# Designs tried in a protein design run: peptides against a protein of PDB entry 7UQJ. Part 116

Target 1, 160 residues: chain A of PDB entry 7UQJ
Amino acid sequence: PELYQNFNITPPRGVLFHGPPGTGKTLMARALAASCSSDERKITFFMRKGADILSKWVGEAERQLRLLFEEAKKHQPSIIFFDEIDGLAPVRSSKQEQIHASIVSTLLALMDGMDNRGQVIVIGATNRPDAVDPALRRPGRFDREFYFPLPDVKARFKIL

## One batch from the design tools (peptide; aimed at target 1 E97, target 1 (a further copy) E97)

Design b2_p29_3_s1 (made by RFdiffusion4, then SolubleMPNN; its pose is not in this set)
Fold by OpenDDE base, seed 2:
Structure b2_p29_3_s1 (fold): chain B 160 residues (1-160), chain C 160 residues (1-160), chain D 160 residues (1-160), chain A 29 residues (1-29)
Amino acid sequence: as target 1 above (160 residues)
Amino acid sequence: as target 1 above (160 residues)
Amino acid sequence: as target 1 above (160 residues)
Amino acid sequence: RQPLYWDEKEIEEWKAKEEKRREEARALR
């Protein structure tokens, strides 16, 4: 938020962090949240995991998304971080159609409903950007995409 | 600490983070400290810069190292992060021999004196692992080394 | 560059990243460099450490600064990142001789000489913004300041 | 000389140098 304000840049509605597992997507989202918070202007960081939102009862996932966006709007400036967003919004495939379609539709509507004046940034992280519904990757949603390369595999296994 | 506990790995006494400048060594050390902290178990993070320890009067640097390790032991579980450890323990070269040798010897003794039962992790960060005294890189000291590659330029380019 | 171009904003000549050590200033500068590059428009990232520029022979530091700015201009769009800029351009105190004053004056002249048409961004990182010569913090130089807080312990617990 | 920037080639050279150093350090054990 402040980073974008200090640049006089309207924050994008959505940012897709993609790349191999353990490339620091979650860490970078956290570091961005921290770096954008000042003593005067604390950024509220909301974190959710895509699969954890789906693990709830049908219709509760949609409610949880709405509540999350409402809380993020209430606590502006804020960041919503969806870890493993491919788990929340998989590409619409015929077999999982009805439940995933409603959650995706809700997320799309929430991202579309974010006023460009809102100091809410949405960050989605995935290891599989091709597994994310292309509708989420359109302008006004996750319109910025961010590849996280593997730090050399040996570096990961030692850091974790 | 918890990271290593969660993996059932005996925490190394010392970990060397090495790689090009701005690869996130310092950020990763902080993130590791934060991720290993729970509400029940806060990890105390101590940070020092190698050059800043050397900028003190002869003998005061050794005292500051001792105090740092004592504080880290007192505030277990703890992480000691030496940023730019090559500045603290350069390879023994003839021209700066006596002062650097004493500081290196003190650091070696402190690392050797850390009981394997202590929940103290020492992280050294350097851009030049070859500029670190090989004595620090032996088993029981900085015996684990972690390469931080530059996130590939292409991958960086996707991240904003 | 593209970030500012996309918003029709004249890129500031200089950006000061300040905050506690290991807040990700260097990583953020690299991430910004990266994010501002497209497949069509690669940003060249130049990194220097303030103290490393000073460690050179008197007059060679000034030459190295000139060469750095010339290379950055040659490889537009480019980012010059000065890590630990407080080491390069400390506050002009009565005790620090003619050498620091000449380097600061050279840096000031190079920043002032940057044509607003140049796609060169200068990022200075410091842990001590008050230790940076106030002349560098004026409009047309490091006129934008970015605070990198330590992820507040509370923000750490929510973010990690 | 610290490179002005780290390009892919400089990173690969740095990796290769560090790998060689690790191999040499393993051969000395």
Scores: peptide ipSAE 0.006, ipTM 0.217, DockQ to the pose 0.039; fails the geometry check
OpenDDE base, seeds 1, 3, 4, 5: peptide ipSAE 0.000, 0.000, 0.000, 0.000; ipTM 0.216, 0.191, 0.212, 0.287; seeds 1, 3, 4, 5 fail the geometry check

Design b2_p29_3_s2 (made by RFdiffusion4, then SolubleMPNN; its pose is not in this set)
Fold by OpenDDE base, seed 3:
Structure b2_p29_3_s2 (fold): chain B 160 residues (1-160), chain C 160 residues (1-160), chain D 160 residues (1-160), chain A 29 residues (1-29)
Amino acid sequence: as target 1 above (160 residues)
Amino acid sequence: as target 1 above (160 residues)
Amino acid sequence: as target 1 above (160 residues)
Amino acid sequence: RLPLYYDEEEIEKHLAEQERREAEARALR
């Protein structure tokens, strides 16, 4: 939080956490939420699993996304964390995943409709960044990406 | 634990988390415990610091290790997390650290004595993987290694 | 970073990360550094352990703190991360820890001397927030505090 | 109130208390 103010960087609306399973994406999102909550300002942390939005709310996923963003806006400052966002926002080119095109469109519209002055940050987490619709990775959406590498890939770099 | 069952992967008996200080080894262990805890299966999480087992229990470290593993087995599914495991299980070839050979031997025996059907996972964390006795890094012990790099190294990889 | 910009909050000069051991304080600090590093702006991340500044630099701790802040200012934008800051800046009322009053005074002066326009953020991490000198927790110093709860406690708060 | 000290022993106590509650909750199912 501080660094963006000091750097006069336009805060991203969305942050994509990507990397292998168990690399701490969900943990980082939770810790960011905790780290932005001060005694003066509690951040409301919304968490949804991408596949659960599809599975629990068959036919209502779009409405549930709208409600989630409305609730997040109502409770701002807030973080919306989508775990396994590839389950919600599959690549539109995938024949099997095209069924979710309306849900993806809704998420795109919700991210685009966030006022840049709004105190709502969206974090998406995925194990498959290339399975996330590229439209979500455009500027004004998940335009910041954070790779969570495997521990083993991390080992090599300190010895060099 | 759940991940290994769901993936039909033979769960490692031990997992070595290694990497620089403050790379999130301990956090990851705790997050793995939390992530593997479902409403149906809560994971019992035991944490010990390697040096503290030596310093708090001078002359009883072997007994304390046995009790820890017995308790973990009783409360399975469980995770035993050894933070700073290099403090407990130094390299046997180190002349200064040979004093711990019995403790290392006890830990080896406890890890070898874990029935593969037991829902006990041991996680060791160290900043110095090469300071951990190589015997602990053999198959059936800490046979999975997960490094935790500096984030600066992670930041560099997205720029390349 | 994003949250503070969106909130038009005066960025704290210092951020205190506190919570149980292994709750990801150090990982978060590092991830914040990585998250604030863009292709356009690399953040320089300085890490020091509180006790190590005392132990490695007996009698030079004040000079080492000054050098650290000067180096951080030279390499701005930067983060200074003090791990185990309670080891560096103990409560002045502690009879045993009063020996560090000069070091605490130096750290206070360095934090007060940070130009608010400077791109230097200080993160302190502790397992014992109440063991940190209250003078460090005043406005213009570590005036933002972030609790890192146990993962299980984090899980519980989302179910409520 | 946040605990004054997140000591390892206090963490262990919290974990043990959680374990106890979890064991009790399993015994009730």
Scores: peptide ipSAE 0.005, ipTM 0.274, DockQ to the pose 0.027
OpenDDE base, seeds 1, 2, 4, 5: peptide ipSAE 0.005, 0.000, 0.000, 0.000; ipTM 0.345, 0.204, 0.231, 0.218; seeds 2, 5 fail the geometry check

Design b2_p29_3_s3 (made by RFdiffusion4, then SolubleMPNN; its pose is not in this set)
Fold by OpenDDE base, seed 1:
Structure b2_p29_3_s3 (fold): chain B 160 residues (1-160), chain C 160 residues (1-160), chain D 160 residues (1-160), chain A 29 residues (1-29)
Amino acid sequence: as target 1 above (160 residues)
Amino acid sequence: as target 1 above (160 residues)
Amino acid sequence: as target 1 above (160 residues)
Amino acid sequence: RLPLYYDEEEIEAHLAAQREAEARARALR
């Protein structure tokens, strides 16, 4: 948030971290939250797994998303990190259950409803960016994408 | 590596990476594999999810573990990375299904059967180190543990 | 540790963590220190910033390095973590002040003088591995490098 | 003792404990 204000760049409402499993997507999201937290300004970090919102909150997932965004707004500056966001917002298909379509629609509305004045950043992480609904990848949503390559095989992590 | 030589400790056959989700456990394992790979000496990296071995190989999980260790030995130097190892080797309880007990016993035997001369390292990653069978955490198995703190919590460990 | 013994590789005296800022280099170094510390065997973790050794100890930096290595040897098993090591050991240039050349030479000598029996690991972290003196990156010194992948630079800078 | 389970609640508890002790460290400056 602070960095975006300083750069006079319209802060992206959402950022998609994508790359192979174990490339540090979640680590980076947490590291960003920690690094953007100063002594003067702490960032509140909210983490949710996409699949958990669907599985734990059957019939309440939309409400849980709304509450999450409200709480993030209340505790701004905030990062909402959706791990495995492809589990929450799979590509819309004619075979998609009505529940998934509704959750995606709710997430779209919540991201669109984030006033540019809110210090809330949404980070989605996925191993399958092409499994994320293209509607989420549009401008004003997850309009910034971030590839996490595998550690370069030549880039020796020789001893930890 | 140096620490183990210098300690005159039998290099553990297994390393347990534990810490909160998204602390870079899998990233570190991949980066270790990458780092120990030179142009002259490539490390073969085998990755398995603990739960996947149980779920995909119902009744074959023991055989799949044996094959994995044999293949790792064949392609040494090798790293076997078990992501979510607590899913493969949950704490032994009186309520544990016979299959879980058998898989744990097989993994124990495979780790014990690794000749100290084998260039095979086993890395287990878990978010729940106490959900891993204590028998796996004994000397000659996962006898080295690596805590991956959160990025923000790690900033505090200034006072080790 | 295990990887070096198993690979019959001379364990590097030093490990270079490199990668963009906020990838968890410092985080990982601390996690290693914490993780290698058991109730039976605590690892002493020494942290220094490269630039701080140059700036705070003008004319005493060499002595402070010697004292640091002596203290690490006294309190072994130990990790010496140099954060921002490129500030301590910049690439040797014809324009390099005599003081920088002397500090680099001292660090080289200290790393070379670590008996392979000493339970002291040196971890250097940098955002600029190419800004580290190549002499430090040779076998027996920081001969193991660790790339902490960012999210692709196109990735991180869009959140930042 | 390191937490033995790193679930979301424990992560949040660690983050909270971190925020509190950083706040205490600031109050002592």
Scores: peptide ipSAE 0.033, ipTM 0.408, DockQ to the pose 0.023; fails the geometry check
OpenDDE base, seeds 2, 3, 4, 5: peptide ipSAE 0.000, 0.000, 0.008, 0.000; ipTM 0.248, 0.176, 0.239, 0.280; seeds 2, 3, 4, 5 fail the geometry check

Design b2_p29_3_s4 (made by RFdiffusion4, then SolubleMPNN; its pose is not in this set)
Fold by OpenDDE base, seed 5:
Structure b2_p29_3_s4 (fold): chain B 160 residues (1-160), chain C 160 residues (1-160), chain D 160 residues (1-160), chain A 29 residues (1-29)
Amino acid sequence: as target 1 above (160 residues)
Amino acid sequence: as target 1 above (160 residues)
Amino acid sequence: as target 1 above (160 residues)
Amino acid sequence: RQPLYYDEAEIAAALAAQEAARAAARAAR
């Protein structure tokens, strides 16, 4: 929150981290949560895996998303991190089970319902940004997208 | 390297990264691979997901593991990174399908068959070190374990 | 460890993480420190920000660096992490205040004075490797450099 | 004992425990 104010940057509602597997998307999100937490202002970090949300019973996944957003709003400032969000919100297809369509619709509604003044940031991570429903990638949702490339090979750290 | 030399630590054939999800295990492995590569000496980085190896046909998973180790040996120096290795090599149980037991046995044999002089390092990452077959965690296999804790919130990581 | 021995590579005293902001440099350094700590062998992790060291009174910054290296040496094995090291060790210019030149010189001397047998690793992180004094990037200092590539440019998310 | 399984609840608990340990470490100063 404060960092965005200081940069005169409209904070995104949603930020999509994308890139090859193991490029540190999840790690970055955690580090961001940790970095945004000051001694004076703790950020509550919520993490969910996309597939783990889908594994819930019909309607329970939606309820859990709602509860997650409510809890995040209650504990502002907050970061909601969805790891493997492509698992949660796959591209809408005619073959998509109604269950997935409802979950995606719920997530869309929850992101749309976030007031831009809310101190809740949603971060999605995916290895396949094209597998994420394009509706989630529109302005006011995951309207910001970070590609995490493979770390450049030049960096000979002899750590291990 | 220096830390290990100074520690009189026999360098592992296998390194197990474990810790909570999104603690940077996979990123670390990639950063290590990148780090070990110079312009003069490129390390070949092989990445596989544990579950993706299991999803192969009976006997094909074993063949793919063998091919992976052969290719890694052919392209020395090499790092083989198994992401979610608990998915590949779950704890042996009486209820475990013969297929999983054979894959684990193949991985054990491949790790045992690595000459300690080989320029092949195997890195496994798991969120569940106790779900990894203890036989893999023995000396000469994944005999080094690295705990990736959650990033400590005190550390204002100015990552940005 | 083995990979480095097999590569006949002298392990670095100093390791430079570089790459654009938000690429996980600081997080990686912490994950490394955590990973290198076992139950049997705790690594002492020292973190400093480059700018925070410079903000100290003339001569106090040098003293603080010396104390940091002494403390790290006393608590071996140790990792010293300099976040934003470009703030500490900007490229030497004719316009550089004498104060900055002395701090850089002190850091150079401290890195040179580390016995290669010392169990102290120095990790520097920067968003601007070209803003780091090239003298620090020489063999026996920050002689290993890790590029943390940006997430692809389309996605310059203002995450923080 | 190494944490066996890092589920979300354990992560949340570990984060909360880290926060609590920090709050306690701050309160102890």
Scores: peptide ipSAE 0.008, ipTM 0.332, DockQ to the pose 0.022; fails the geometry check
OpenDDE base, seeds 1, 2, 3, 4: peptide ipSAE 0.005, 0.000, 0.005, 0.007; ipTM 0.276, 0.287, 0.337, 0.321; seeds 1, 2, 3, 4 fail the geometry check

Design b2_p29_4 (made by RFdiffusion4)
Pose (drawn by RFdiffusion4):
Structure b2_p29_4 (pose): chain A 160 residues (1-160), chain B 160 residues (1-160), chain C 160 residues (1-160), chain P 29 residues (1-29)
Amino acid sequence: as target 1 above (160 residues)
Amino acid sequence: as target 1 above (160 residues)
Amino acid sequence: as target 1 above (160 residues)
Amino acid sequence: ELEEKLEELEEEFMEEEEEEFEELKEEEE
C-alpha cells in the first residue's frame, strides 16, 4: 500500500469483461474466486447474476444494492462480480421504466459517489458492452475493460 | 443582505451541476462538503440519493423529503446535495408509477416554500440534464445550471 | 349577476390554465386572489395544490375535498384554485395508486354535483395538460382552457 | 423474458396495494 501511497494514486478497482459468448469471462471470474479462497487472506467474493436485486416493492432493489455494497465495506478484502451486467445496468432511457434507471443511478452513486466505497473490486461480465450505461464505463468505476476475443491459432492450440 | 434588497432580487438557492461523466461534479460537491466543515461558521451538508428516499409505503417517500427539508431549515446555513437527481426526479409521465411524479411534485412544493433568504442551498448533479423535469429546471427552483465540460488544453494541463 | 344573468350565459364549472413552465400561471391566480383582497361575501378564493390534500389515510383526502367544496358552497360566490392539478388528478391506469384514483372519482362527482346557477368556479393550473386525467376535461368539467405561451418581443419588453 | 417478469411484478404490487388500502379503510372505520 506504500507503493500506491508513494504517489497520490488509487488502484484501479473495476474491470468490465466483454467479448463474444464462450470466450472465458465467467471462467476467469470463477478461477479468480477459487484463487481468492486459497491464499489464506480473506478476499470475500460476492456473486451477483444479472438483475438478482429486482423486487416488486418500491425501493427494495436500490436497498439490496446498498446492502450489497455495504456488506462489501464490512469486510475490506471483498470482491463483487456482476455476471451479465447489461441486464442489471442498461443504458438509461426515458422510454423504459424507472426501476432500471433508478438501479443504474444507485450503482453510479455507490461506485464513485460522495462516500468512498472501500477496497471493493467490482467486475462485470457482459456480452453487450454498449448496453451498459456509458457513465458506468469511466475510471473510478470499471476503469479497465478486458476484451476477451475468440481465440487465435495459438490460443486454440493451448485450449485444446 | 442589503445588496439583495437594494436591487429587488432573491439570491439563487439552487444549482444544477451537469456535464459528461468524470468532469468534476461529485468532486466539486465533495470539495464543497469539505469546505462546509472547516471554518468559523459552519454550513451543514446534507447528502442524499434515491435509495434513502424511496419507500414501499404510501406517503413515506414524500415524508422523507419533507423531513430532509425541515431538518435543513433547522440547521439553517445548509447545503442539500442530490446526486444523480434524474433518478430521484425524472420527467413526469403518466406511463410511469405514481411515486416518481409524486416525488417530483413534493420536491417542487418544498423548493417553492424554502426560507427565501439564501439559507438552504440545493445542489443537484444529473449527468444528463434532459432527464430531469423541466419544472425543476426553471428559475425559482434550480436557478443556476453549471455545465462542467470536458477540459480543454489549459484545463487538462492544470488537471495533470 | 344582475348584469350577466340577463343574457343566459352560464359561467364555467372548470377553467384550466395550461402552458410551458415559467409563463405566469401562478401569477394570474395570485393576482385574482389579490382581487379577493376585497370585502367579504364576494369572490372567496381558495388556494390549494396537487399536494396538502392527499394523505396517508384513506378518507381524509376525499373528505377534505368534499369539505373544501362544501365551504365553497357555504360562501356562495367562491373560486377554488388547484395549482398543479396534475398532482391532484393524474391519469388513472393500472400503474396508478388507489388514493389518487379515488381523489379523481370524488372530484368528478363533486364537479357534476355543482349546480347550474354558477356561483363556484374551479380554476386549475398545469404545465402538462395531457397528464391530467381525461375525465375532468369532458363536458360539464374543466372545459374552457387558457393557453399561457412563452412571451413574444413586446411582452418580454413589458416584463423586463 | 425480462419484460414479462417486470409486468408480473407490477401486477403483484398493485394487488398488494389494493389489500393495504382496504386494511387502512377498515382501521379508519

Design b2_p29_4_s1 (made by RFdiffusion4, then SolubleMPNN; from b2_p29_4, 13 letters changed)
Fold by OpenDDE base, seed 2:
Structure b2_p29_4_s1 (fold): chain B 160 residues (1-160), chain C 160 residues (1-160), chain D 160 residues (1-160), chain A 29 residues (1-29)
Amino acid sequence: as target 1 above (160 residues)
Amino acid sequence: as target 1 above (160 residues)
Amino acid sequence: as target 1 above (160 residues)
Amino acid sequence: DLEELLEKLRKERQEERKKEYEELKKKEE
């Protein structure tokens, strides 16, 4: 938390972690949550996978998102981490329009409704930043984007 | 282990993770251990620090290495991760020859004796690959090397 | 950067990253440096390993620390990352008193002299928080401590 | 089989990463 105040940067509504798979986006989000938690100030970390929200909660995804944001607000300071957010908020393409449009619209509204955010941070991680609805990448939403490069692909390809 | 199978890469006897400090070598090794572990197939992760083996087990380091390899074999599939392996197997320099030579010789023998390894993978991490005894970097030992570059300061700077 | 402002936490003079080896402390510090850097505001990241300062600069460690803090101040906003800070500032035990006491005293003075810090953040990483001189863990020094747990095996599995 | 699905997903991720890498390499050239 305090590390960033030294940089005099106004807290984004959300941050987008993007980069190739296994670059440590989710690990970074967890380590951020851990690093922000002190003995005196435990940060509540909420992790959801974009595809899991869609797959497990067909027809209830909007409600689950609302509950998640309410719970994060109730347990602030908190971090909401969406892993694979491109699964939750795919680019609005004509074929899967109605369900995804509702979920994206709900997430947009929740991100916009965070003006009274208190100490809630939203982190979205994706391997495909261009697959995320551009509406989420606007100021006041995921307006900070963070590229996780592959460490030398040869090094990773040899590691994995 | 299974991560390498997925890449159609014959599991090396050992892999050397090398690169600047904080490039995530140890994190990668842990993450590899984690990703290779399923609910059905838990991979046992053994972590040792090279310098700690030397400092804590003066005169027993060879025995501790043998026990570690036996335990890893007993708990296979397993990963043995040597963090700071340059501390365990420094380049044979004349001044500290006898103790380090015995430890290196023991590690070489354990690496060579892994022909019947089953599902044991050995990962050595170092910030100084040239400080590791070249004998360990030969085929059948740490014969796969993986550079962990500093992700571009800019690209990492885009991460938080 | 902004993530932490939401927590309304006054920037610590220094933060201590502690936790098991390879939990990503160094990776986190680099990622923090990274995230705090924008196109307009590049954060200069200074990395030193505690043991390397002692081993490479026997008798010059105090001078090197002063130069490091001056350079960090000159290149602010900046992060000074001490990896393995327990190697630089071990608990004052009677047997190695004089050299370590001077280095610790210099680091304490540099940490205390940061009242006019501008935009310098000091991060210490250790696997052994109890091995760090308690004087460094006081308010105005490394007064924020962040535990890097081993990601739960399950949590790690979800990270990669 | 969950293992086969995981292997397929891993292979697909590997191919995607390989493509992204080849594209990144082509952008660096």
Scores: peptide ipSAE 0.000, ipTM 0.192, DockQ to the pose 0.047
OpenDDE base, seeds 1, 3, 4, 5: peptide ipSAE 0.000, 0.000, 0.000, 0.000; ipTM 0.170, 0.298, 0.186, 0.182; seeds 1, 3, 4 fail the geometry check

Design b2_p29_4_s3 (made by RFdiffusion4, then SolubleMPNN; from b2_p29_4, 13 letters changed)
Fold by OpenDDE base, seed 5:
Structure b2_p29_4_s3 (fold): chain B 160 residues (1-160), chain C 160 residues (1-160), chain D 160 residues (1-160), chain A 29 residues (1-29)
Amino acid sequence: as target 1 above (160 residues)
Amino acid sequence: as target 1 above (160 residues)
Amino acid sequence: as target 1 above (160 residues)
Amino acid sequence: ELEKKLEELRKERKKEQEEEYRKKLEEEL
């Protein structure tokens, strides 16, 4: 939020962090939340796992997504981080397909319904950007993608 | 591997990285693999997700685990990283319980069957060390546990 | 308890500690119990795991919850700590759903039945605040949420 | 009192679930 305000850049609605597992996608999302949080402007960080949205919220997933976005809007500036967002779009099997399509559709609608003035940033993290519904990757949703490469051997020495 | 060789310490068979999502457990496992990899001694890094072992390999999970350990032994020095290893021991429901118990039992047997001279280290990562079968946490298996806290707000500024 | 008395603040009925595993939710709950316990005022600390309430108390879980709250009221000032409270609301399967709904409903009623003057604080800990039934997160129940971030890499060197 | 509150909470939750299920059915229609 603050970083985008300082640059007079309209914050993207959604950022997709993609790359191999353990490249620090989740760490970066948390680091961004912290770096944008000043003493005067605390950024609220919401984290959800894609698979948890499906498994725990069977039948309520849509409502819980709505509540999450409302809570994020209420506590703006905020970051919603979806870890393993590809878990919301599992490999298509016919009967689960309708329930998953509805949840993804709800997420799409929630991202579309975010007023551009809301200081709410959505970060999706995935190990499989190709397993993320292409509809989520459209402009006005997760329209910015950041690839997290594996740190090079030499870059790893700076993380230790 | 090399770190333990340099200290004349017998490498633990298993190390459990536990801590919250996005603490860099997977990043650390990869960083360890890279830091131990010299130009002369490449460490082979194998990564599997606990849930993927269950979901993708229904009925072949045991065989795939055996093959993974054989391949790791063949390519030693090697690291086997199980991300979300708690996904191999889901909450006991009676019908899944037999399949999961068999997979966990296979993993236990494979860890027990590692010769102490094998340059194979198994790293389990979990967000829930308590959801990991206590049998995996016994001596000769995941007998070393490393806790991964989240970076504080102040060190998050150094990761950017 | 004492902290809230000293500030003339009505102690919340319930506090939800959420955050990644190992962030010290359980440790903090214990530390709060210890810090509020003076030589003159011992705080009684009750700990239960959500999954244990389901697994060990099959058919008696409601009764055991009632007894726990009665015992906590009898030994006030007291803290009831539910570790892994999300384990009380497992993945809804139709037959277990009624039993779980009944247990959650019992917990709700017990939290609602606590007189505001009771020096009983309920702390729920979860790795998954989302997996906690939203009804538990309503005002007069777990109406205060504390996020447990993990400590920094540099702070880790001070915890070791 | 606790039993009455339990029964009320059970009724409210059942109504909320039925309303949410009806809304889902209406959105599928």
Scores: peptide ipSAE 0.000, ipTM 0.212, DockQ to the pose 0.064
OpenDDE base, seeds 1, 2, 3, 4: peptide ipSAE 0.007, 0.028, 0.024, 0.007; ipTM 0.180, 0.227, 0.240, 0.201; seeds 1, 2, 3, 4 fail the geometry check

